# Ledger of designs, part 231: peptides against a protein of PDB entry 3WG5

Target 1, 218 residues: chain A of PDB entry 3WG5
Amino acid sequence: LAKNIVYVAQIKGQITSYTYDQFDRYITIAEQDNAEAIIIELDTPGGRADAMMNIVQRIQQSKIPVIIYVYPPGASAASAGTYIALGSHLIAMAPGTSIGACRPILGYSQNGSIIEAPPKITNYFIAYIKSLAQESGRNATIAEEFITKDLSLTPEEALKYGVIEVVARDINELLKKSNGMKTKIPVNGRYVTLNFTNVEVRYLAPSFKDKLISYITD
Target 2, 218 residues: chain A of PDB entry 3WG5 as posed
Amino acid sequence: LAKNIVYVAQIKGQITSYTYDQFDRYITIAEQDNAEAIIIELDTPGGRADAMMNIVQRIQQSKIPVIIYVYPPGASAASAGTYIALGSHLIAMAPGTSIGACRPILGYSQNGSIIEAPPAITNYFIAYIKSLAQESGRNATIAEEFITKDLSLTPEEALKYGVIEVVARDINELLKKSNGMKTKIPVNGRYVTLNFTNVEVRYLAPSFKDKLISYITD

## One batch from the design tools (peptide; made by RFdiffusion4, then SolubleMPNN)

Design b2_p24_1_s2 (from b2_p24_1, 8 letters changed)
Fold by OpenDDE base, seed 4:
Structure b2_p24_1_s2 (fold): chain B 218 residues (1-218), chain C 218 residues (1-218), chain A 24 residues (1-24)
Amino acid sequence: as target 1 above (218 residues)
Amino acid sequence: as target 1 above (218 residues)
Amino acid sequence: STSLASGGGVIIEADGGGTAPKST
């Protein structure tokens, strides 16, 4: 019996326009192969709001489930990473990872201090992040607090508060725990039940361009 | 008699965090030499809001006049470039250049369409660009229309509407026309009268890092 | 030729507070 394919790809570093290209490429490959899902191992400190919104849209338009997995231990889905996670079909976190700290900033001052976003921008992102949480049936109050309190959560807290769906140490545990879960947002207009009972895991490598850009942006 | 030094540097391409480093480096060199002014030959399609705001702040904190010169013919101070210009001590444009098109965007969709910024963000940048215009004694109504109508102006229009101070074909004409003009914003808390009667023009070259980043971002 | 989307626009960042700029 042909095994259902699950793709695993890594996205690490700042969320940029090039990160969108990575998401698009990875999801497109998985769509072409009619994969059961793609798992994105995410480790990001944040990044650009535009790239983030485009990534969320690309995930929402995916023909297959996109699982954001904050991995490995020590990784984060900070700032833009939290929005991306909240826009995805399933969120998983490894122990020792973090999610949150979503306060929009205009950038860093010369002294390294954050230039705060004006209330109008902050309020936009509050509305946006709450919308993502509500649409996915996740905790919209905590989503707001990711901005208003610059809140960051552990995997255990995020699970407890209904921000994420899975805490898993590795891909095998993730597949085991997420088997039979419904996607938190629709795939092609329908909530999908994940079937990880008989899967082949395929790892996608970054392109040469992906590697070069990551090297330049780090 | 020691000639007053005027530095000329070029900034071309997207406004990024690296563009801030270029502005900072160029202005710092000119400050260290007690230059009469620095002229930045600017050609930009736009860029990041954070980098733009930091550049504006760096210009406003300059110990010497910073002149933005949209140059050569065919160049633009589009989007972020307009904000930077409006935050500067003097704006000049060469014939055949443009200024404006300041509508904040969240980015580009997969189809290349602009993702519009929400009203809250748009309204923030309207307030910000109007503040820059007002503080510099430039046309705040047109500054708003750079966003609300996505307005772009020719040098002749920009001069006519009181957005810029000089139309000049080259550095020599710029120095001639701007001689005796007051800065549109203070230098160290005082409006400065430019003295270009006996100047030595020194060109600053981009650093190796500046060249590399420009090559990667083009 | 990575067509850098040449469209004029101001892009806002949402970044997490804690990443100290790597002092090069």
Scores: peptide ipSAE 0.032, ipTM 0.519, DockQ to the pose 0.416; fails the geometry check
Fold by OpenDDE base, seed 5:
Structure b2_p24_1_s2 (fold): chain B 218 residues (1-218), chain C 218 residues (1-218), chain A 24 residues (1-24)
Amino acid sequence: as target 1 above (218 residues)
Amino acid sequence: as target 1 above (218 residues)
Amino acid sequence: STSLASGGGVIIEADGGGTAPKST
């Protein structure tokens, strides 16, 4: 019996191998408790492609629905954050957030300028982001334009274009609006209908290690 | 006048953005003092391609020779470490170290299996590693085989195949053997002849931040 | 504070010899 529990955890900052560990830990806790879902409050400027791909894979391997919620207002799911969102079971955004700007880069030069990815790499990530969009029944053309045009969208635009599923001001509105929605990707090979009727919301705190990493990355 | 000073600093662990900061800090200190060179004692299993490429660029922009020294015995310049070495002004290895194993991966799956990089990415890194080898007058065929065959070499093999310049047991032997060698890449547009006659060796300590990152990555 | 500029780009990792982060 799925416990009427929804976990909420925060992931903030650059997407790294440590961010993968956070996703893995949070999802594992929610899986162990047979939660109805986990909501990840995401605020990221982007990060590493490997860590991003691992996070996407971890989400797709989840035994429970993983909801990405771009939160709070002022947050973004930029670059790697967009891929993670597109790989998730449901995307929500708060008003005043953004999603997109997915152009792959090789990094930053010493002067802070972007080192552009070669066309071969850019084309790989175009194919990858389009696959995530297609697999989740989201707008693959806009997903491509997140790279080719470095497009960023508001929550309202992202909803309108079929990139995301929910615009919500807070967790309560998110749960209310997403109740009865089907996951955009399978959970254990099946599309799950979310049941947020009489759910307990449980917040997961960052580990000591997570706090330390955040302190080092800031 | 170049001060008869050689800086020595240690970089250990995964190649990350923090590793870039370490390289930048260490090289900057040595540049400010107009050192004859900096020796980076490197022990890495690999890491991020972006950080690696930034480190290579930082080395190539150095106003002084940067010597990569795979040290101590048991250390490796694996994957990203090999690229960094190939991008440097001189490579040395201690006996009982290794270099190579450069196959790009997308990451690790949850089960610890490698997620293979798509051929497009692999081919990009083949081109990149070959360019580093060619620009430095090192063995571009072996550099390619570090990826295509996931080849790892001993110091003796790496020297024999023209991948590295020095096998040395310690800093004193390294300085002795590399004295009078030309840098394998330019410093400020010119190949520099190393002058390690009557040099003072100065060790740079890791910052508190470097120690904290090492503690988190271990 | 070496602010690696948070550019919105996906950074491609070339992971070499896979030291798996130690799964604790």
Scores: peptide ipSAE 0.035, ipTM 0.504, DockQ to the pose 0.560; fails the geometry check
Fold by OpenDDE base, seed 1:
Structure b2_p24_1_s2 (fold): chain B 218 residues (1-218), chain C 218 residues (1-218), chain A 24 residues (1-24)
Amino acid sequence: as target 1 above (218 residues)
Amino acid sequence: as target 1 above (218 residues)
Amino acid sequence: STSLASGGGVIIEADGGGTAPKST
């Protein structure tokens, strides 16, 4: 009998190489237990493009559905977080969250001013984010506008525009609303219909390493 | 009487946002004490382009000369480390170290394969590394070849080609050889002649945070 | 030994997340 288990883990803060390790660890645990899915409660201002691309690739190689859930209220999937969401099997947002603002930058100057990405880099990420949207059957025009207009959306707008699949206040509502939905990208080459009937929710705690890094980066 | 103090600090491992914080902390301490210079003993395989650019900018805004010293033997200023070195007031290398291999990548795939940077990104970093070389009066052709040929150099080759200023076995030899040299870039808009006559060497220890992050990333 | 080749570390961060180093 397939264990009707759904894992839930939190990823908060900047997208870094360490965030990749968190995603990898969480997904691996859920894969080992043959979970129905993993839900990643995401709250990120963005971060590193390299780490983001690796995270997207890790999600796409997952043996189970990976649901990005922008949670709690006040959280954002900003910048790199939007790419991760668009690369995932399902996107959910809580009311009072945001998604978008995907303009690539080279960094911040010492005075806090943004170092603008060359048009060449911007164009690369436009192509990349559009590809993620197209592959997931999400709104590629809005995905481009997350960069070109630095667009940020509410959950209601993101749902309306076909960027996300679910608006949910909590994990229970998310499971209820996403039950019977198909993954927006394949799992092992197949679109999976999510079955959240009588699921056990298992929360993954941050590792000691996770807590230590968050304590250091906060 | 100007305190004839030279600070020495170690920066080892990947170039990250945390590495920026280390550079900033070390340079700030040395600035506060009106040091004659700070020597950063650098051993890096490379890292993040954003963090690298911020580090370069922090060095260029330093109120004191920042000397990059590729040390100890076996160390490298690879990739991002080369950019940092080329952005500094003086480059030294110990025998048995290396510099170069500056080809930008987008990251590593899950299988450990390199995700190639688009030509557009590569061209940006070619222009950037050439600018650093030109601004510092160093070999801009070799700086470009660090990317286009993935070139790595020995200390002797790097000195011969005009990439670096000093080959030194230890801090004492570095101070001796660099005494009377002009900084390769300005300090507060002026080229400084280094005065290492009767200097006190002060070693900066890694912060608790520095040790904790290194322990986690190793 | 993960040879960290220079990742073209593009930051994809929202404009508002730039914590300017608070000058203490």
Scores: peptide ipSAE 0.145, ipTM 0.512, DockQ to the pose 0.226; fails the geometry check
Fold by OpenDDE base, seed 3:
Structure b2_p24_1_s2 (fold): chain B 218 residues (1-218), chain C 218 residues (1-218), chain A 24 residues (1-24)
Amino acid sequence: as target 1 above (218 residues)
Amino acid sequence: as target 1 above (218 residues)
Amino acid sequence: STSLASGGGVIIEADGGGTAPKST
């Protein structure tokens, strides 16, 4: 029997190879315990495209549903965070959060100016983000505009436009609202109907390494 | 009077934003002391393009000569490391090191397969690496082949082809061989003739933060 | 390096330098 357990873990900061390791560790723990789902509380300004693509792939290969929850209020799933969200089984946002601003760049110059990505990079990521949206039955036009217009949306707008599935203030409201929803992408080749009836919520803490890296990167 | 001081610092591992901070810190210390030069002992498999471009720019803005030394034997200036080297005032390599393999990639898939960069990214970095080579009076054709053929060179080949300036076994041999050489790019708008006659060699240690990050990323 | 806004980049890394996710 699947344990009536939902894991919750926080991922905050830039998307890096270390963020991939966090996703992998958290999902692996939840898979091993045959959890009903894992909720990732995400607050990110973005980060590395490679790490992002690996995270998306790790989510897509998950044996359990992975819910991206843009949380707390004031948080964002910006840039890489939007791609990760679009690659997930369900997206939720807390009020006062944002999603979008997905225009790829090569970096920042020393003066803080953006080094623009060449058009083919931009076009690659347009195709990629549209594929994630299409595969998940989400708004591919808005997904493209996250790049072409560097669009950012509120939770209410994102819900309205069919980018996300849930607006929720906290974990309890998220579980309540998402109960009975189907995953937007398959889990082990099947769309799963989420069952959050009488679940135990279990929080995963950062590893010692995670705490140390956060402490150093902060 | 410029202090007859040469700083030496080690940078090992992936090129990241943290590697930029290391370069900035080390160069700043050497600038403050009005050193004759700083030698960066580099061992890198590559890393982030943004961090690489920022490091190149920081080197180009240096008030003192920055020498990239691929060291120790077994080390490489691979990928991003090659760009950094080509952006520097002088390149040296120890015997048994390598330089090149500059083909940009979007990342690695979960199976370890390369996610190829779209042609425009590749073309952007071809133009960029060629510009670095041309500005430094180094072999721009080989610089292009570091991408188009994913070429890697030995120190002897790199010297022969005019990619690097010095092959040296250690710091003392490097100082001896590079003494009287002109920088390959300007320092404060002027080409500098290196003067390593009767210099004090001063090693810069990693900061506590540097040690901690290395400890965590290792 | 494909930078996604705040600090991302395209990897320009040699084939052997990619942190293969340590398959734990």
Scores: peptide ipSAE 0.059, ipTM 0.490, DockQ to the pose 0.243; fails the geometry check

Design b2_p24_1_s3 (from b2_p24_1, 9 letters changed)
Fold by OpenDDE base, seed 3:
Structure b2_p24_1_s3 (fold): chain B 218 residues (1-218), chain C 218 residues (1-218), chain A 24 residues (1-24)
Amino acid sequence: as target 1 above (218 residues)
Amino acid sequence: as target 1 above (218 residues)
Amino acid sequence: SSSLASGGGVQIEADGGGVAPKTT
C-alpha cells in the first residue's frame, strides 16, 4: 500500500508577502502530490496584517490539512503567527515555544518603540482573531486576550486553554499524537480525520528566493 | 571654490523597512559629506505605514535638505510615497509622473482587491497627512483628498494646487528651478535656501542589499 | 528577565504597493 505522504516545511522570520509565497508554494506542492497533510514548522515574531490574512485564506483554501507546528524549542508563533495558527487545520507546539502577543500595531518607531494602533484597528483584529478561534472550535476568549492583554502562552497553557491541539517534541511525536484527530476547520468542506499510521515524511527545501528573503530579513 | 555637492540616489519599489535603510544610508552619506542637498529619485506604488512614518521622521531629522523627486516619467509617489514627499524639504516631479492615492488599507486580498481600513485608521492618516502638508506649507485640503477621494494628480496639477514645488524634466532642470528656493520644512531648525549655482552632482549606487531587495520586490 | 519580546504587532499598511498575491 502506498504510504501516505506528509510534507514538512519550515517558515521562519517575519510574516510578509514573501511568506505568503512560501506558504502557497509549500501547500501547492503538497496538494499536487495528494499529501495526507503538510506540517509547517513555524517560527515567527509576527509581521504584516495583509500577508497574515492572505496566508490564513490560503490555508483555508488548502485541498489538504495544513498543520502549523511551532518548532523548534525557542520558536514562537507571535502576533501574525498566532493568527496563522488559529486559521489552520491543526496547531502543534514544541516544548519551549510560545504563542500569542497579538496586539496590532502601526509599526515600530525609529527608537524601536511600538507605534500604537488606533482602537478601531484593535477592535477589527479582536473580531478577526475571535472569528478564527470560533470557526476552529478554539478558545475565543484567550484569542481576544492575545490582543487585549498581549497574552503569551506556553504550549502546556495553550493546550490546557484549548488554543492548540498538540504538544509534541518532534515530528514523530506530532504524527503520533495527531493521528486520528479531526481537522479543526474543514478541508474542501469537510472535517478530515488525519491518518498518520503509514506515513512517509518528505521535507521541502526553501527555494532560492526563500533563502534570499530569509537572509535579508534576519 | 569647492563645488557644493548634491547627491542623487534612487529609491524604487515598495516602501518597507528596507526602504527606510536605503533612505537612512543615502541621507547619512550626504550628511557626512556636508552636501547642499540630497535628491531622492522616488518611484513607489506605496507600502508600509510604519516604514513610511520612519522615513518621514528620518527626512525631518536630516542635517541637509532632502528633495523628493518623482522620477523618471512613468514613476509615481503613490500612497506612502506621497506621505514621504509631503514630509520632505522639497518636492519635485517629472512630467508624466503622478502623486496621491493615499487611502490607507489593511492590505490586498488574495484576489488582489484592497482590504479596506477601518474608518479610524483612515481618520488617523487624514490627520497625519494634513499635518505633513500644514507643517510644509502645502495644500492640506488636497492632502486630505489624496485619502478621502483617493485622488491622484499630475505634476502640473500638483504644482497648481500647491502640493509640490517643482516640475522638472531632469536633475539639471530641477537644480535650476529649485535654486534659491527655501526648504518647505526646517533643516536643523531653520528654513534653508537651496544654493545650486556651483554644484557637483554625485550619484549614489544602491548597496548590494538594496539591489537584492529591489530584485525580490519586483 | 524574560525580555517580553515586543511581539511583532500586526502591521497595517497605507494604500499602495501591497504585493497582491497573484491569483493564478
Scores: peptide ipSAE 0.044, ipTM 0.595, DockQ to the pose 0.358; fails the geometry check
Fold by OpenDDE base, seed 2:
Structure b2_p24_1_s3 (fold): chain B 218 residues (1-218), chain C 218 residues (1-218), chain A 24 residues (1-24)
Amino acid sequence: as target 1 above (218 residues)
Amino acid sequence: as target 1 above (218 residues)
Amino acid sequence: SSSLASGGGVQIEADGGGVAPKTT
């Protein structure tokens, strides 16, 4: 029986293989408890494409809805964070957050300048981000522009353009606004209607390893 | 005046942004001392392309020769490690090591299967690895086959095929065999003849951060 | 505020350990 439980966990910083482990751990805990959903409070400047793709896949394989919530105010789902969000069952943003800026790069040169990705890589990520948008019924044109124009959007713009589903100030407003929404991608092959009526909110803390990694990656 | 100093440092594990910081730190120390060279004892299964490309660029910008030494026996310069090696001023391998296996992947699926890179990405890395080989006067055909065939070579094969310059059992044999060799790529725009006559070998230890990162990435 | 804060790239892996292009 689905417990009337919603898990909330935070993922902050660079998207790495460790971020995958965090997502996996958090989603697994929530799956084990048959939670109604997990909300991941995401604040990321971006990170690794491999880790990002793995995270997207982990979300897509989740037995429960995974809500990406760009939180707190000042946070971003930048770059890899946008891909993760677009791969998720629902996207929410707090006011004063941002999403986008998804241009693939090869990295930074020693002088801190961006090493641009070759057109072939850029085109791959365009195709990928568009697929995520299309599969989730989100704006694939804007998803492309996150790369081609390095576009960043406010929550209000992202909502208006159909990139995200909710603008919410806090978890309570998120739960209220997303109650009765269908997941934008399927859970176990089915679009799920979220039921946030009389839910217990359970906060997941980072593991010791998560804390250590965050400390080192910062 | 070039000090008759050769630095030796170890870089082990995944190629990451932290590995870049290790390379940068180690090379910078050796540059500051006007070392004859730095030897990086490399053991890596691979890692990040961005970090790899940054490391290659850092090596190419080095004010001193950077020797990649695949060491100890059992170590590998796999994947990203091969690119780094091919971007370096000299490659050495210990007996019982390997080099190659450079197929770009998008990552691993949840089931641990490789997510293949699209042909566009593969072709980018083919062009890149071939450029590294060509610029270093190394075997560009084999460099391509490191990707197209996921080829791995023994030190003896790698030497025979002109992928590497030295097979050496230890630092002393490396110094002896590489003495009088020209760098395969320029240092400050010039090919340098290595002078390992009467050199002081200085070992660089990992920083506390390096140790912590290694502990967490393992 | 350590120097690692350079914008998160989408990174493409090479086999054995990913050669991953960074996304910004």
Scores: peptide ipSAE 0.030, ipTM 0.546, DockQ to the pose 0.287; fails the geometry check
Fold by OpenDDE base, seed 1:
Order: C-alpha cells, then sequence, then structure tokens
Structure b2_p24_1_s3 (fold): chain B 218 residues (1-218), chain C 218 residues (1-218), chain A 24 residues (1-24)
C-alpha cells in the first residue's frame, strides 16, 4: 500500500523574499509528489509584509494542505509568522512557543526603536489579518488584537481562543492529533480531511542557497 | 598638505537590511577617517521601505556629507533609491540614468503583478517623500508625483525640476561640479560647503558579506 | 546580524522591487 507522504520542512528566521522562495520550493516539491500534506516548522520573529503576503498567497494556492507548525519549543510565529499561520490550512504549535505581536511597523530606527506604522497602515493590516482569520474560521477578534494590543499568545491560549487547531510536542503528535481534521481553508476549492494513517515522513533540507541566506541574514 | 579624502562606494541591487549594513559600514569608515565626503554610487530598482527609511536616517545622522550618485549610465535610483537620494546631502546623476517610480507597493503577487498599496500607505509615503524634498530644498511637487504619477525622470529633467543638484559623467566631473556646493541638508546641524580641492579618492570595496548577499539577492 | 534586524513588525516596503530571489 503506497504510504501517504507528508513532507516536513523548516523555515527559520526573518520573513523575506528568500523565505518566499523556501516556501515555494518546499510546497512545489510536496505538490509534485502528491503529498498528503506539508508541515512547515516555522520559527520567525517576523519580517517583510510583501514576502508575508506572497507566502500567504502561495499557501492558499497550494495543491496540498500546508500545515504551519510553530516549532521547536522556544520558537515563535511572531508578526509576519502569525499572518502566514492564519493563512494556512492548519496551525499547530509546540508547547513553549508563541504566536502574535502583529503590529505593522515601518521598521526600526538607527537606535533600534520601532518606527510606528501610521494608523492608515495599521488599519490595512487589521483588515487583512481579520480577513485571514475569518476565511479560516479562526478568531478574528484576537487576530485584530494581535495588532491593536500587540498581543502574544501561548499555544494553550491560542487553542483556547480558536486561533490555532493543534498543540503538539513533535511531528508524531501533530500527525496523530491532526489526523481526520479538516483544513481551515480550501485546498483546490475543497475543504480536505487530513489522512495521516500510515504516513511516510520526508524531511526537506534547506537548499545550499537557503542555508547561505540564513547564514547571512542571521 | 593632507589631501581631503573622498570615499567612493558602490551600492547595487535591491534596498534591504543588508543594503543598510552597506551604507552604515561605508559611512562609518568615511566618518572614522574624517573624510570630506562619501559618494555612494547607487544603482537600485527599489526595495524595502524600512531599510530605505533606516538608510535615510543613517545618512541624516552622518558626520560627513553623503552624496548619492546614480551611476553608471543605465543605473536607476528607482523607488526606495529616490527616497535615499532625497534624504541625502547631495544628489548627482550620470547621463543615461533615471530617478523616480516611487509608488509604494505591498509587493508582487505570485504572478509578478504589483500588489497595490492601500491609499493609506500611499498617503504616508507621499507625506514622507514630500518631507524629504522640503527638508532638502528639493521639488516637493515632483517628489509627490514620483508616487501619484509613478513619474521617472532623466538626469536633465531631474536637474531642471530641482530634484537633483548635479549631472556628472564620472567621479572627476562630480567632484569638479560639486566643489563649493552647499549640502542640501545639514551635516551635524550645519550646511557644509563641499571642498573637493586636491582630494584623494578612496574606493571602498564591498565586504565578502556584501558580495555574497549581492550574489544571492540578484 | 545587522543591528537593524527587523524585529517582529510587518515591514512595509516602499517599492515593489521585492527582493527578487536571485535566480541562479
Amino acid sequence: as target 1 above (218 residues)
Amino acid sequence: as target 1 above (218 residues)
Amino acid sequence: SSSLASGGGVQIEADGGGVAPKTT
């Protein structure tokens, strides 16, 4: 019996155009192999709004379910990472991770202070993050509060408030808990029921370029 | 007689956090050597708003005059490059270069189409680019039109409209034409008169990291 | 790590010259 393939890939660091390339490469490989899903182990402090929006769009255009997994313990899906998670087919978090802190900023001043986004920009991202939450059947009020209150949540809080779907310690627990769950957004226009029965887990390594970019951006 | 040192450095490609590091490194070296000025040979299609704003702020905090030189022929100071230029102590362009196209965008969609910035963001950058133009005594109406009309200008047009200060074919012509010019913004709170009489030109090479980033981002 | 490591904020880009992934 052909085992259902589940890909696992890691994306760590700032969300940039290179992070988009990583997402695109990883999802494309998993699509080509007709994988049951891809799990993206995400650890990000945030990053670029454009790259984030492109990643969200790439996930939404995926031919297979994309599971965002905030992993390992100590990881965060901060800022742009929260939008990516909210745009995905399923969100999981490991214990000791965080999600939120979605205030759009214009960046950091030379002194490391945040350059605040004008209310106009903040309101755009409020509308955007609320749309992602609403489309995925997740808590749009909390999604707004990730911006307005700069809220960060634990996995337990995020689950409790209906921001995420799974708390899992590892890939095996994630597969076990998400087995039989429906995707929170459509895959090819349909809500998919995940089938992780008798799966083969395949790890995707970062490309040499991905490693080099991570080495340079860190 | 100790020759007045002028540093020349090249910044090419997209404006990113790495481009900020290049600007910071180059300006810091020139500041440490008490250079008369640094000339940044700029060729950029644009980039990140945050990195751009940080670069502008780094230029404005410079202890020495920072001259943005759109060079070589065929180069552009597009988008973020225009803001950087408008934030600098002097703008020069080589014949056959361009400046403008400052429409803020949220990025490119997966199909390569521009994701338009909401009016709220566009209006912020209109206010910002106008402030840079006003503070530097440059044409704030044209600065606004770089956004609203997506205007791109030739060196001759940019000079004619009071966007830039110098059209120069090379570093020698730039030094010759800018000698005795006042900075368009203060250096350490004072408008500086440039003295390029009997200067030593020192070229700053990209770091290995800069070369690697440029190799990876191009 | 550049001192301007963009922390957790969604950074808005002024221009759509997105960091084109260098097509090697």
Scores: peptide ipSAE 0.048, ipTM 0.569, DockQ to the pose 0.541; fails the geometry check
Fold by OpenDDE base, seed 4:
Structure b2_p24_1_s3 (fold): chain B 218 residues (1-218), chain C 218 residues (1-218), chain A 24 residues (1-24)
Amino acid sequence: as target 1 above (218 residues)
Amino acid sequence: as target 1 above (218 residues)
Amino acid sequence: SSSLASGGGVQIEADGGGVAPKTT
């Protein structure tokens, strides 16, 4: 029997317009091959609001399940990464990762201090993050606290509070634990039950452009 | 008599964190050489709010006058470019350029439509752009209309309304017309009278990194 | 490393013009 393909790709660093291109490319490859899912190994401190919103929209329009996996240990889905995760079909975290700290900022001052967003911006992102949580059946109260309290959670806390679906040490454990789970948002208008019983894991590499941008942004 | 140095550099494309690095590098070179001024030939459709605010702050902290010159004909100081210009020591525009269209957006949807900023964001940027205009003795009412009406101005209109200081076809005309003008904001706490009577014009090239980023972002 | 602290805040854009992430 032909194995169902599961793609795995890595997205690391700041969420930018180039990160959207990475998400789009990776999801498109997996869609073209009718993959069972794509797993995005995410490690981000945050990034741009526009790129984040576009990534969320691209995930929501995916023809296949997009699993955000905060990986490896020490990685984060901070700020924009949390919104992306909440907009995805399934969230997994490795032990020793974090999610949250979603307070919108206008930027950093020259001294490295945060320029706070005005209450109106904060309230917009509160409404947005709560919407993502509600639509995915995740904890909208905690999603709000990611902004209002600048809350960050461990994988165990995030699972306990109903923010995420899986805690897994590696891809094999993720596939094992998420097997038979329903997507938290629809794929082509329906909730999909993940079938990871007979899968081929295929890793996607960053493009030359992706590598070049990563090298320049670091 | 040793000629006063005027540096000229070009910044083209989207305002990003890399654009801040370009501004910082160019201004730093001109500061190190105790230049009379630096002229930044600006052509931008806009970009990031954070990068814009940091660029404005970097200009305001400059030890030398920073002149924003919207150049060549067909160039714009759109969106973020307008804020940068309003934060500078002198604004010049070439004939056939534009300034304005400063409405904050959250980004673009996948269909290319603008995701509107909530009224609170808009009001923050209204307050910010009006502050820049007021501090520079420029038209704060028109600065507000750059947001509220998404107003764009010709060089002639911008000069007439007191948004800019110079209309010039080239660097030589700019130097001639701006000679004896006071900076619209202080340099090291004082308004400086520009002296372009005996200058050496020195062009700065983009770094290898600047060129690489430009190549990737185009 | 860009001199701007690569911090995790959701950064808002003052996009007036067409800074659509060009899907190139």
Scores: peptide ipSAE 0.064, ipTM 0.549, DockQ to the pose 0.609; fails the geometry check

